# Designs tried in a protein design run: peptides against a protein of PDB entry 6A30. Part 41

Target 1, 150 residues: chain A of PDB entry 6A30
Amino acid sequence: AQDADNVLQPIMDLLDSNLTLFAKICEKTVLKRVLKELWKLVMNTMERTIVLPPLTDQTMIGTLLRKHGKGLEKGRVKLPSHSDGTQMIFNAAKELGQLSKLKDHMVREEAKSLTPKQCAVVELALDTIKQYFHAGGVGLKKTFLEKSPD

## One batch from the design tools (peptide; made by RFdiffusion4, then SolubleMPNN)

Design b2_p14_7_s2 (from b2_p14_7, 7 letters changed)
Fold by OpenDDE base, seed 5:
Structure b2_p14_7_s2 (fold): chain B 150 residues (1-150), chain A 14 residues (1-14)
Amino acid sequence: as target 1 above (150 residues)
Amino acid sequence: SRLDEIIERIKKAA
């Protein structure tokens, strides 16, 4: 549980800050698309963090995610004008792009099989993330979450 | 509890 929390907390902080805002500013179709892209990012980040735990990369990911999460909280949620919403999505996309770059700097260690402990952490983390992205039915469909390459 | 809160926020915003 603690290991799963350590992996998830930076991701959840980012998601918590962004998804509430996105739900308010995006129409349903745009929101679903954003959620799908975030899902892919989260899955990829989680996989790398658990499978390839270079201590340095976890710290870097956590720092990047934390920095971006704090930046969004300072934005006085004035009802963003339509232009403000687009800019916020663009900024979020830029932040996600930086996470992708960090991903590329992760040393490809040889594909090691997950230990039983790592598998348990992954399973717990996946259940939590799936529940989060499903969001009681207002988020992503269960079928998408189950069929997604994890 | 945090997850539930996030879910409720999303539901409210949707």
Scores: peptide ipSAE 0.016, ipTM 0.490, DockQ to the pose 0.714
Fold by OpenDDE base, seed 4:
Structure b2_p14_7_s2 (fold): chain B 150 residues (1-150), chain A 14 residues (1-14)
Amino acid sequence: as target 1 above (150 residues)
Amino acid sequence: SRLDEIIERIKKAA
């Protein structure tokens, strides 16, 4: 449980900051597309975070999230005007793109088989993330989450 | 949980 929380917390912090904003500013169809892309990113990031040595990845994710999260100052997210909302989506998409690039820089340690402990952490993390993205029925469909190749 | 709070926020925003 604690290991799963350690893996999920940085991801959840990122998602909390961005999805709350996106839910407010995006039309339903746009939000759904954003959620699908975030799902892919989260799945890829989670897999790497669990497979890669904990210390370097938490620091890298934390540093990336901190570098980008410092720009999302605790400032009262004034509901940006429609124009500001689009820019925020663009910035968030850019940040997500940088996380995707981090995927390329994270040294592919050879796909070592997950230990039983790592598998348990992955299972718990996946259930939590699925619940998050489903969002009680307002997010992604269960069928998509279950059948996603990511 | 924090997750539940996030879910509720998303539900309210949708």
Scores: peptide ipSAE 0.017, ipTM 0.492, DockQ to the pose 0.629
Fold by OpenDDE base, seed 2:
Structure b2_p14_7_s2 (fold): chain B 150 residues (1-150), chain A 14 residues (1-14)
Amino acid sequence: as target 1 above (150 residues)
Amino acid sequence: SRLDEIIERIKKAA
């Protein structure tokens, strides 16, 4: 549980900050499409983060996410004009892109078969992320989350 | 569309 939390918290903090904004500015159909892409990204990132020895990477993820989390000051979310919403999505994509750079630093260790402990962490993390993306029924459909190839 | 461009950027950043 603690290991899963250590992996998930940085991801969830990033997602919470950006998705709350997206939920406010995006139409439902656009939001769902964004959520689907973020789902794929999160699944891929999580897979790599769990497959890679968590200890060194948590510090890097935490540091990277902490550096970016400070920049999203509670600026008075002026209802961004339609142009501002798009820019925020691009900024979120850029932040997610930095997660991919972290991924490049992690590439060195051969995908060893997950230990039973790592499998348990993955299962717990997947359940938590599915619940998050389902968002009590307002997010992605459960059927999509369960049938996702990721 | 602009949305498609955003999605492609997200994919590229991924």
Scores: peptide ipSAE 0.016, ipTM 0.547, DockQ to the pose 0.027
Fold by OpenDDE base, seed 1:
Structure b2_p14_7_s2 (fold): chain B 150 residues (1-150), chain A 14 residues (1-14)
Amino acid sequence: as target 1 above (150 residues)
Amino acid sequence: SRLDEIIERIKKAA
């Protein structure tokens, strides 16, 4: 459980900051599509974070994510104009892209089969993330989350 | 179209 939390917390912190903004500025249909793309990205990131790094590197990812998260100063959320919203999405995407670049520095160790412990962590993490993306019914449908090929 | 543009930007940044 603690290992799963260590993997999830950095991802969840990033998602919470960005999704809260997206939920405010996006129409329902737009939000659903954004959530679907974020779901794919999160699944891909989780696969890399669980399969590639030893558990010790999770603290480094957390520290890097914390440093980038400080830039969202609690400034007066001026209702960004639709143009500002697009720029915010772009900036959020850029931050997520930096996470993807961090992925490239993760040693492609050969696709070793996940250990039973790693599988358990992945399963727990997936359940938590599915619940998060479902967001009490306002997010993605459970059927989509369960049938997603990602 | 605007949504598709946003999605493509997200994909390029990811």
Scores: peptide ipSAE 0.017, ipTM 0.560, DockQ to the pose 0.028

Design b2_p14_7_s3 (from b2_p14_7, 6 letters changed)
Fold by OpenDDE base, seed 4:
Structure b2_p14_7_s3 (fold): chain B 150 residues (1-150), chain A 14 residues (1-14)
Amino acid sequence: as target 1 above (150 residues)
Amino acid sequence: SKLQERIERIKKAA
């Protein structure tokens, strides 16, 4: 459980900051699309983070998140005007794009089979993330989360 | 957990 929390924490910090904002400013259809893209990103990132040596990846994710998260200062997220909201979505998409680049820099260690411990962490992490993205029915549909090829 | 609390917060915001 603690290991799963450690793996998820950087991802969840990113998601919390962005999804809370998006839920407030996005129309339902737009939000759904954003959630789908985030789901793909999270699935891909999590898979790599768990398979890759924990220390280097957490530091890299943490550094990337910190470099971009410092710009998201705890400032009173003034509900940006509609124009400001679009820019925030764009910035968040750009940040997500950088996470995709992190994916490319993550050393393709050979697909070593996950240890039983790593498998348990992955399962717990997946359940948590699915619950997060489903968001009590206001987020992504369970069918999408279960059938996602990502 | 802290994680569950975050999830619930998002559920309420949506």
Scores: peptide ipSAE 0.091, ipTM 0.660, DockQ to the pose 0.570
Fold by OpenDDE base, seed 3:
Structure b2_p14_7_s3 (fold): chain B 150 residues (1-150), chain A 14 residues (1-14)
Amino acid sequence: as target 1 above (150 residues)
Amino acid sequence: SKLQERIERIKKAA
């Protein structure tokens, strides 16, 4: 459980504020599309995180996510009360672009078979992530999450 | 607990 939390924490730190913002500013259809792309990205990032670096390099993923997400740790983006919805969408798109770049920097090493411990962590993490993206029914459909090829 | 709090925050925002 703690290992799964450690693996998920950097990803959740990146997603938490961004998804909250997207849920507020995006129309339902746009949000669904954004969530689908983020789902693919998270699945690929998680696979690389668990398969490539040993669980000890939480710092590298944290650093990679932090290097690309340093814009996210800055506090309550006080939605500048006066920021035009267009500027918020632009900022959101820029952040999504940074996530895509993160995907490209994660080198796909040869598909190593997961150890039993890694499999257990992946299973627990997948359940948590599915619940997160489903968001009580307002996010992605459960059927989509279960049938995803990622 | 921290992950669950984040999930609930997203549910509330949507």
Scores: peptide ipSAE 0.091, ipTM 0.657, DockQ to the pose 0.644
Fold by OpenDDE base, seed 2:
Structure b2_p14_7_s3 (fold): chain B 150 residues (1-150), chain A 14 residues (1-14)
Amino acid sequence: as target 1 above (150 residues)
Amino acid sequence: SKLQERIERIKKAA
Protein backbone atom coordinates (compact mmCIF):
# COMPACT_ATOMS: atom_id res chain seq x y z
CA ALA B 1 0.00 0.00 0.00
CA GLN B 2 2.71 2.49 0.93
CA ASP B 3 4.69 1.67 -2.22
CA ALA B 4 1.61 2.23 -4.36
CA ASP B 5 0.97 5.55 -2.65
CA ASN B 6 4.54 6.63 -3.27
CA VAL B 7 4.22 5.81 -6.97
CA LEU B 8 0.81 7.44 -7.35
CA GLN B 9 1.20 10.56 -5.25
CA PRO B 10 3.12 12.67 -7.81
CA ILE B 11 0.76 11.63 -10.60
CA MET B 12 -2.32 12.21 -8.46
CA ASP B 13 -1.14 15.65 -7.41
CA LEU B 14 -0.69 16.65 -11.03
CA LEU B 15 -4.03 15.13 -12.01
CA ASP B 16 -5.90 16.73 -9.12
CA SER B 17 -4.68 20.18 -10.06
CA ASN B 18 -5.40 19.81 -13.75
CA LEU B 19 -8.71 17.94 -13.46
CA THR B 20 -10.10 20.44 -10.99
CA LEU B 21 -9.25 23.21 -13.42
CA PHE B 22 -10.64 21.35 -16.42
CA ALA B 23 -13.87 20.51 -14.60
CA LYS B 24 -14.43 24.21 -13.95
CA ILE B 25 -13.61 25.60 -17.38
CA CYS B 26 -14.47 22.86 -19.87
CA GLU B 27 -17.84 21.96 -21.31
CA LYS B 28 -18.92 18.41 -20.35
CA THR B 29 -18.22 16.84 -23.76
CA VAL B 30 -14.79 18.43 -24.00
CA LEU B 31 -14.02 17.39 -20.43
CA LYS B 32 -14.83 13.75 -21.18
CA ARG B 33 -12.52 13.79 -24.18
CA VAL B 34 -9.71 15.32 -22.13
CA LEU B 35 -10.25 12.75 -19.38
CA LYS B 36 -9.95 9.90 -21.88
CA GLU B 37 -6.64 11.23 -23.14
CA LEU B 38 -5.40 11.76 -19.58
CA TRP B 39 -6.40 8.20 -18.71
CA LYS B 40 -4.26 6.84 -21.55
CA LEU B 41 -1.36 9.03 -20.53
CA VAL B 42 -1.56 8.00 -16.88
CA MET B 43 -1.75 4.30 -17.76
CA ASN B 44 1.30 4.57 -19.99
CA THR B 45 3.24 6.62 -17.44
CA MET B 46 2.39 4.28 -14.60
CA GLU B 47 3.42 1.22 -16.59
CA ARG B 48 6.80 2.77 -17.31
CA THR B 49 7.23 4.02 -13.76
CA ILE B 50 6.70 0.58 -12.27
CA VAL B 51 8.32 -1.55 -14.97
CA LEU B 52 11.34 0.52 -16.07
CA PRO B 53 12.89 2.11 -13.02
CA PRO B 54 13.29 0.15 -9.83
CA LEU B 55 11.07 1.63 -7.07
CA THR B 56 14.05 3.82 -6.10
CA ASP B 57 13.62 5.97 -9.22
CA GLN B 58 10.15 7.15 -8.21
CA THR B 59 11.98 10.32 -7.30
CA MET B 60 12.87 10.87 -10.95
CA ILE B 61 9.28 10.85 -12.19
CA GLY B 62 8.22 12.90 -9.21
CA THR B 63 11.03 15.28 -10.02
CA LEU B 64 10.15 15.33 -13.71
CA LEU B 65 6.50 15.92 -12.90
CA ARG B 66 7.41 18.53 -10.29
CA LYS B 67 9.82 20.29 -12.64
CA HIS B 68 7.04 20.60 -15.14
CA GLY B 69 4.35 21.29 -12.51
CA LYS B 70 6.18 24.09 -10.65
CA GLY B 71 4.40 26.68 -12.74
CA LEU B 72 1.05 25.95 -11.10
CA GLU B 73 1.39 28.25 -8.13
CA LYS B 74 -1.40 27.49 -5.62
CA GLY B 75 -2.65 30.97 -6.42
CA ARG B 76 -6.25 31.89 -5.62
CA VAL B 77 -8.31 30.40 -8.43
CA LYS B 78 -9.64 33.70 -9.55
CA LEU B 79 -12.19 32.78 -12.17
CA PRO B 80 -9.86 33.38 -15.05
CA SER B 81 -11.03 36.04 -17.40
CA HIS B 82 -11.74 34.59 -20.85
CA SER B 83 -8.07 35.18 -21.69
CA ASP B 84 -6.84 33.54 -18.49
CA GLY B 85 -8.96 30.44 -19.04
CA THR B 86 -7.55 29.96 -22.51
CA GLN B 87 -4.05 30.41 -21.19
CA MET B 88 -4.68 27.87 -18.43
CA ILE B 89 -5.97 25.34 -20.95
CA PHE B 90 -2.95 26.04 -23.10
CA ASN B 91 -0.59 25.60 -20.17
CA ALA B 92 -2.30 22.39 -19.12
CA ALA B 93 -2.16 21.11 -22.70
CA LYS B 94 1.51 22.01 -22.81
CA GLU B 95 2.13 20.07 -19.61
CA LEU B 96 0.30 17.09 -21.06
CA GLY B 97 2.33 17.42 -24.23
CA GLN B 98 5.50 17.31 -22.19
CA LEU B 99 4.33 14.10 -20.55
CA SER B 100 3.74 12.67 -24.02
CA LYS B 101 7.27 13.60 -25.01
CA LEU B 102 8.52 11.85 -21.92
CA LYS B 103 6.96 8.73 -23.42
CA ASP B 104 9.21 9.03 -26.45
CA HIS B 105 12.34 9.35 -24.34
CA MET B 106 11.57 6.36 -22.19
CA VAL B 107 13.37 3.53 -23.94
CA ARG B 108 11.11 0.52 -24.12
CA GLU B 109 13.15 -1.78 -21.97
CA GLU B 110 12.47 -5.42 -22.73
CA ALA B 111 9.30 -6.53 -20.93
CA LYS B 112 10.88 -8.03 -17.84
CA SER B 113 8.35 -10.11 -15.98
CA LEU B 114 7.01 -8.08 -13.07
CA THR B 115 7.86 -9.44 -9.65
CA PRO B 116 4.89 -10.45 -7.46
CA LYS B 117 5.46 -7.29 -5.44
CA GLN B 118 5.37 -5.10 -8.54
CA CYS B 119 2.19 -6.83 -9.71
CA ALA B 120 0.50 -6.15 -6.37
CA VAL B 121 1.52 -2.49 -6.54
CA VAL B 122 0.20 -2.19 -10.11
CA GLU B 123 -3.13 -3.77 -9.18
CA LEU B 124 -3.61 -1.49 -6.20
CA ALA B 125 -2.56 1.54 -8.21
CA LEU B 126 -4.96 0.67 -11.04
CA ASP B 127 -7.90 0.31 -8.67
CA THR B 128 -7.13 3.66 -7.07
CA ILE B 129 -6.77 5.43 -10.41
CA LYS B 130 -9.99 3.87 -11.74
CA GLN B 131 -11.88 5.14 -8.71
CA TYR B 132 -10.39 8.58 -9.16
CA PHE B 133 -11.27 8.81 -12.86
CA HIS B 134 -14.77 7.47 -12.24
CA ALA B 135 -15.24 10.18 -9.59
CA GLY B 136 -18.45 8.69 -8.21
CA GLY B 137 -20.10 8.67 -11.63
CA VAL B 138 -19.31 12.21 -12.82
CA GLY B 139 -16.07 11.21 -14.53
CA LEU B 140 -15.36 8.36 -16.93
CA LYS B 141 -17.71 5.39 -17.12
CA LYS B 142 -16.63 2.16 -15.42
CA THR B 143 -17.15 0.29 -18.68
CA PHE B 144 -14.64 2.52 -20.43
CA LEU B 145 -12.06 2.12 -17.66
CA GLU B 146 -12.44 -1.66 -17.63
CA LYS B 147 -12.36 -2.11 -21.40
CA SER B 148 -9.45 0.23 -21.99
CA PRO B 149 -6.60 -1.69 -23.64
CA ASP B 150 -4.13 0.57 -21.92
CA SER A 1 -9.90 9.72 2.81
CA LYS A 2 -7.63 11.80 0.58
CA LEU A 3 -8.94 10.03 -2.52
CA GLN A 4 -12.54 10.62 -1.44
CA GLU A 5 -11.82 14.28 -0.82
CA ARG A 6 -10.40 14.62 -4.34
CA ILE A 7 -13.40 12.82 -5.81
CA GLU A 8 -15.78 15.15 -3.97
CA ARG A 9 -13.92 18.20 -5.25
CA ILE A 10 -14.33 16.97 -8.82
CA LYS A 11 -18.04 16.31 -8.21
CA LYS A 12 -18.53 19.85 -6.94
CA ALA A 13 -16.67 21.34 -9.87
CA ALA A 14 -18.66 19.35 -12.47
Scores: peptide ipSAE 0.094, ipTM 0.656, DockQ to the pose 0.701
Fold by OpenDDE base, seed 5:
Structure b2_p14_7_s3 (fold): chain B 150 residues (1-150), chain A 14 residues (1-14)
Amino acid sequence: as target 1 above (150 residues)
Amino acid sequence: SKLQERIERIKKAA
């Protein structure tokens, strides 16, 4: 349980503020699409965090996630956003895009079978994430979450 | 409890 929390907490902290914002400003179909992409990103990040590096490296990953979540680097793409909402979406998307950079900082180890402990952590983490993304029925459908290839 | 709070915030925002 504690290991699952350590893995998920940095991701969830990043998602919480952004999802709350998206729920307010996005149309329903757009929100669903965003949630699906975020689901894929979270699944991929979680898989790499648990399967590739040792559980001990999770602290470093968490620190990197927090650092990247704060890193509003203004520099590259000035999207002419006339609306506050568009700018907020862009900023949030940029913050989420930094999660992909975290992948490059993860130590790639050879594919190993998960230990029973790692399997238990993954199961607990998946259940928590599924509940979060379902959000009591206002988020992604249970069928999508259960049948997702990610 | 923290998860439920997060879920409720999303529900309220939707």
Scores: peptide ipSAE 0.097, ipTM 0.659, DockQ to the pose 0.703

Design b2_p14_7_s4 (from b2_p14_7, 6 letters changed)
Fold by OpenDDE base, seed 5:
Structure b2_p14_7_s4 (fold): chain B 150 residues (1-150), chain A 14 residues (1-14)
Amino acid sequence: as target 1 above (150 residues)
Amino acid sequence: SRLDEIIEKIKKAA
């Protein structure tokens, strides 16, 4: 449980900071698309974080997420209210882009088979993430989450 | 508990 929490914490912090805002400002169709892209990113990040020794990657992800999270507060040019939503989406997309770049810097250690402990952590983490993205029925469909190739 | 709070926030915002 604690290992799963350590893997999930950086992702959950990112999602918690942004999803509530996205749900308010995005139309339903746009929100679904954003959630699908976030799901892919989360799955890919989680896979790499678990395959790589968890400790070094968490610090890098946490540092990158923290640097970009602070950048969101300082860049408040008072643009009028309607442009604020678009700018927030753009900033979120920029943060997602940085996570993608981090993904490229994560050393592909040779895909060693996950140990039984790592598999258990992955399964627990996946269940938690699926519940999060389903969000009691307002998020992604269970069928999509289960059939996702990511 | 944190997950539940996030879910509730999403539900309220949607």
Scores: peptide ipSAE 0.022, ipTM 0.515, DockQ to the pose 0.724
Fold by OpenDDE base, seed 2:
Structure b2_p14_7_s4 (fold): chain B 150 residues (1-150), chain A 14 residues (1-14)
Amino acid sequence: as target 1 above (150 residues)
Amino acid sequence: SRLDEIIEKIKKAA
């Protein structure tokens, strides 16, 4: 449980910082697209965090998430005027793109078989993340989350 | 839980 929390906490911090904003500014269709991209990112990040040695991953993910989280903390989220909403979506997409690029900079360690402990952590983390992205029915469909190749 | 809080935030914002 604690290991799963350690893996999830940085991800949850990132998501908490961004998704509330996205939900407010995005139309439902755009929000779903953003959530799908975040889902892919989270799945890939989680896989790397669990497969890669914990010490290097927490520092890199934490640093990266902090750098990206600080960029969104720019001041009083003025309720975006219609024009501001589009720009915020664009900025959010840009940030997501940067996170995707970060994936490419992470050293691919060879896919080692997960230990039973790592498998258990992955299972717990996956369930939690699926629940998060489903968001009680307002997020991604359960069928999408279950059938995702990620 | 923090997860529940985030879910509620998403629900409220949607």
Scores: peptide ipSAE 0.021, ipTM 0.510, DockQ to the pose 0.684; fails the geometry check
Fold by OpenDDE base, seed 3:
Structure b2_p14_7_s4 (fold): chain B 150 residues (1-150), chain A 14 residues (1-14)
Amino acid sequence: as target 1 above (150 residues)
Amino acid sequence: SRLDEIIEKIKKAA
């Protein structure tokens, strides 16, 4: 449980800071598309964090999250005008595109079989993340989350 | 839980 919390906490901090804002500025259809891309990103990041040595992953996730977070930490939540929301989506899409390229570079490392302990952590983390992305029915459908190849 | 708080924030924003 503690290991799962350690893996999830950075992800939850990122999601808490960004998804509330996205929910306010995005139409329902756009929000669903954003959530689908974030789901893929979170699944890939979690897989890497659990499979790769903790030190390198925390730094990489922290750097990726910090590069994303530095744009959001500025003060007054002035409801970004519709133009600002579009720019944020564009920036998020650009960053997601960069992460997809990073996936292609890391797939070259031999898929080390997860240890039983790592599998248990992944299963627990997946259940928590699925509940988060479902968001009591407001987020992604359970069928999508369960059938996702990611 | 923190997760429940986040879910409630999303629900209120939607």
Scores: peptide ipSAE 0.021, ipTM 0.518, DockQ to the pose 0.701; fails the geometry check
Fold by OpenDDE base, seed 1:
Structure b2_p14_7_s4 (fold): chain B 150 residues (1-150), chain A 14 residues (1-14)
Amino acid sequence: as target 1 above (150 residues)
Amino acid sequence: SRLDEIIEKIKKAA
């Protein structure tokens, strides 16, 4: 459980900031597309974090995510005034572009066999992530999350 | 939990 939390916390911090913004500014159809891309990114990031570095490297996910998230002001997403909406969309698009670049760098390294401990961590993490992306029914469908090839 | 809080934020924003 603690190992799963260590893997998930940096991811959840990034997702919380970005998804809150996207949920406010995106139409339902656009939001679903964004969530699908984020799902792929999270799956790849989790795989890399569990398979390649020791489970203790909270710092690497945080650094990778922070390096691409430099523009995310920790600020309270104030309700965009009408004029701020365009700038927020631009910033969100820029962040999505950075995430896409991260995805491209997340080359599928050779699927090393996971140890039983790593498998248990992955299973716990996957359940939490699926619940997060489902978001009580406003996010991705359970069928998509369960059948995703990622 | 933190997860529940995030889910509620997403629900409110949707």
Scores: peptide ipSAE 0.021, ipTM 0.505, DockQ to the pose 0.680

Design b2_p14_8_s1 (from b2_p14_8, 6 letters changed)
Fold by OpenDDE base, seed 3:
Structure b2_p14_8_s1 (fold): chain B 150 residues (1-150), chain A 14 residues (1-14)
Amino acid sequence: as target 1 above (150 residues)
Amino acid sequence: SELEKKLQQVRDKL
């Protein structure tokens, strides 16, 4: 439990900040596409955090996600004008598109079988993240989350 | 708003 919370908390903090903004500015079809790309990002980040040597520093997960998400400063989010929202979506999509290339680099390190402890943390984290992205039926479809190769 | 509400409900259970 505590190990899963330590892995998930930095991911959830980032998701909260971004999804609150995207839910306000995106229409339903755009929001679904953003959620699909965020799902891939979260899965890849979680895999790296669990499989790579103990990045005990909560700051590193936040930094890995922030190195790819540097556009959201903690500033008092005045609702960006419609033009600013479109540019933010474009920047987010561009950043997420670069993360798809990150998958090809991870496949080479994936050759290490997870320990039983790592497997238990992954299973708990996956259930939590699937519920988060499903959002009671207003988010991603269960069939997509269950069949995702990520 | 509905998505935000559901996401918040999940976070409150974590």
Scores: peptide ipSAE 0.032, ipTM 0.631, DockQ to the pose 0.602
Fold by OpenDDE base, seed 4:
Structure b2_p14_8_s1 (fold): chain B 150 residues (1-150), chain A 14 residues (1-14)
Amino acid sequence: as target 1 above (150 residues)
Amino acid sequence: SELEKKLQQVRDKL
């Protein structure tokens, strides 16, 4: 449990900062697309955090997420005018796209088989994240979360 | 967990 919480905390900080804004600004179709990209990001980040612990200084994930998230200054995001909201979504989508590209620059250390402990942490983390993204039925469909190749 | 509480808080805002 605690190990899963430690892995998820940096991811959840990112999600909390962005999803609350997106839920307010995005139409249902756009929100679903954003949630799908966030799902991919979360899966990739979690995999790296568990598989590559030495490179995943919580500070580096937090700093990578903050260097990309520093454009989202905790300034009282004035509900941006419709144009500013679209630009924030675009910037956040671009940042998510850049975080996806970060997959290619993290040295593929050989996909070492997860230890039994790491597997248990991944399973618990996955269940928690699936419940989060399902959001009581208002988020992503269970079928998508269960069959996602990400 | 404390994480689950945070998840629920985010969920309630969605």
Scores: peptide ipSAE 0.033, ipTM 0.631, DockQ to the pose 0.174
Fold by OpenDDE base, seed 2:
Structure b2_p14_8_s1 (fold): chain B 150 residues (1-150), chain A 14 residues (1-14)
Amino acid sequence: as target 1 above (150 residues)
Amino acid sequence: SELEKKLQQVRDKL
């Protein structure tokens, strides 16, 4: 439990800040696409956080998340005018695209066999994050989450 | 857990 919470906490901090904004400004179809890309990102981030030593990765994830999260000005959420919403979606899509490119530059570390402890953490984290992305049926479909190769 | 509460808070916003 605690190890899974430690892995998910940095991810959840990112998701809470961004998804609250996206839910307000995105059309349902756009939001679904954003959620699919975030799902891939989360899955890849979890894999790395669990496979890599916990202490070095929280700093790297936190640094990566801080480098990308600084672009969301904590500015007064004026109800975005229709123009502001479109620009925010574009910026968010650009940020997600940059995070995807970061995946391509991060060396495929050799798939070391996970220890039984790491496997248990992965399983718990996966169940938790699937429930999150399903969002009681308003988010991603269970079939998508189950068939994801990530 | 604290994580579950945060997950629920995000779900309630979606």
Scores: peptide ipSAE 0.034, ipTM 0.631, DockQ to the pose 0.175
Fold by OpenDDE base, seed 1:
Structure b2_p14_8_s1 (fold): chain B 150 residues (1-150), chain A 14 residues (1-14)
Amino acid sequence: as target 1 above (150 residues)
Amino acid sequence: SELEKKLQQVRDKL
């Protein structure tokens, strides 16, 4: 449990900030596409976090996310005026572009065998993330989350 | 867990 929480916390902080913005700005079909790309990013990030560094190095995800997240700090999202809507779309597009770049820098490393402990952490993390992305039925379909090759 | 509570908070904002 604690190891899963440690792995997921940086991802959840990113998701909370970005999805709250995207839910306000994006039409439902666009939001679903964003969620699919975020799902892939989360799966790849989780794989790297559990397989590559020993569970102790929370610093790497935080640094990867922080290097890309430094632009997202202080802006209390004022409700967009009509002019602010364009700026919010631009900011959302910029953040999506940053997430895509993060994915491209995430080279698929060779599938290392997970220890039984790492497997249990992955299973718990996957269930939690699936529930998050399903969002009570308003998010991604369960079938998509279960059949995801990521 | 604390994470589950945070997840629920995010869901409630969506």
Scores: peptide ipSAE 0.031, ipTM 0.633, DockQ to the pose 0.174

Design b2_p14_8_s2 (from b2_p14_8, 5 letters changed)
Fold by OpenDDE base, seed 4:
Structure b2_p14_8_s2 (fold): chain B 150 residues (1-150), chain A 14 residues (1-14)
Amino acid sequence: as target 1 above (150 residues)
Amino acid sequence: SELEKNLEEVRKKL
């Protein structure tokens, strides 16, 4: 549990900030696309964090996510005035573009065989993340989350 | 939104 929480917390902090913003600003179709890209990012980040012990530093996960999310200032997004909304949509679209590029640059390091402990952490983390992305049925479909190759 | 509510509920269970 605690090991899974340590892996998840930095990811969840990023997701909370970003998904709340995107849910407010994006149309349903755009939001779904955002969620899919975030899902891929989360899966890849989690895999790296669990497989690479030196990256278990929450600061490194936060830095990796922040380096790739550098467009998302933790600004308490005031519900933007119409002008600010357009800029936020543009920023969200730009971030999606950056996330997509990140996927292409994420060299799949050969998936080293996980230890039994790492497997248990991954399983617990995956269940939690799937629940999060499903968001009571308003997020990603369960079938997508379960069949994702990511 | 319903999404925000569900995300918050998941967050509370973590």
Scores: peptide ipSAE 0.022, ipTM 0.567, DockQ to the pose 0.602
Fold by OpenDDE base, seed 1:
Structure b2_p14_8_s2 (fold): chain B 150 residues (1-150), chain A 14 residues (1-14)
Amino acid sequence: as target 1 above (150 residues)
Amino acid sequence: SELEKNLEEVRKKL
């Protein structure tokens, strides 16, 4: 549990910030595309986090996310209630650009064998992330999440 | 809004 929470917390913080923004700005079809790209990013990030560093180095996800997320300072993006649709599009494009850059730096590493402990953490993390991305049926389809090659 | 609510509910379970 604790190891899964340590892996998930930085991912959830990223997801909460970005999905809140995208849910407000994006049409349903665009939102689904964003969610699919986020799913891939999360899977790749989780793989690296569990397989590459010892579970003790919480700093690496935080640093990877922080190096790319330094623009996501603690400012609750008060989307100004009066921000012209142009500003919302600009903010959405900026966040999408940051996520794309993060993906490009996530080189697929060779599949390393997981220890039984790492497997249990991955299983728990996957179930939580699948639930998160499904979002009670308004997010990604269960069939997509279950059949994802990522 | 419904997405945000469901995401927050999942986050509260962590």
Scores: peptide ipSAE 0.021, ipTM 0.559, DockQ to the pose 0.525
Fold by OpenDDE base, seed 2:
Structure b2_p14_8_s2 (fold): chain B 150 residues (1-150), chain A 14 residues (1-14)
Amino acid sequence: as target 1 above (150 residues)
Amino acid sequence: SELEKNLEEVRKKL
């Protein structure tokens, strides 16, 4: 539990901030596409976080997420005027584009065999993330989450 | 709003 929480917390903090915004401003089809790309990113990030030593990665993820997340002013999301909504979508798309570029720069580290402890953390984290992305049926379909190669 | 609610419910179970 605690090890999974340590891995998930930085990811959840990012997701909570961004998905709350996206849910408010995005059309359903756009939101679904965003969620699919975030799913891929989260899966890749989680894999690296669990495979790499826990202490160095919280700082790397926190630094990577902080470098990209500092653009979300924690300000009271006033219902954007028509101009503000478009700009927020554009900024969100730009941030997602930067995260995608980060994926391309993520060197495929050699698949080291996970320890039994790491496997248990991965399994717990995967179930939690699947539930989160499913969002009680309003998010991604279970079939997509289960069939994802990521 | 429904997505936000469900995400918050999952978050509370963590």
Scores: peptide ipSAE 0.021, ipTM 0.552, DockQ to the pose 0.618
Fold by OpenDDE base, seed 3:
Structure b2_p14_8_s2 (fold): chain B 150 residues (1-150), chain A 14 residues (1-14)
Amino acid sequence: as target 1 above (150 residues)
Amino acid sequence: SELEKNLEEVRKKL
């Protein structure tokens, strides 16, 4: 539990900040595309966080996510004007496009078999993340989340 | 708003 919470908390903080913004400014079709790319990002970040660094380094998850998410300062998000929303979507799409290249770099690192402890953390985290992205049926379809190769 | 509500409910269960 505590190890899973330590891995998930920085991911959830980033997702909450970004998805709250995107839910307010995006049309439904655009939002679904953003959610699909965020799903890939979260799965790849979680894999790196559990497999590559020691489970104890909360600062690395926040740094990995922040290196890719530096555009959202904690500032009191006044509802951006329609022009600001379009620029934010464009910036988010550009950031997400750079994350697709991150997948090609991960496939080359020797897939170290997860330890039993790492497997238990991943299994617990996956159920939580699937529920988060499904969002009571307004997010991603269960069939997409279950069949995702990520 | 419905997405925000569901995300907050999931967060509270964590």
Scores: peptide ipSAE 0.020, ipTM 0.548, DockQ to the pose 0.558

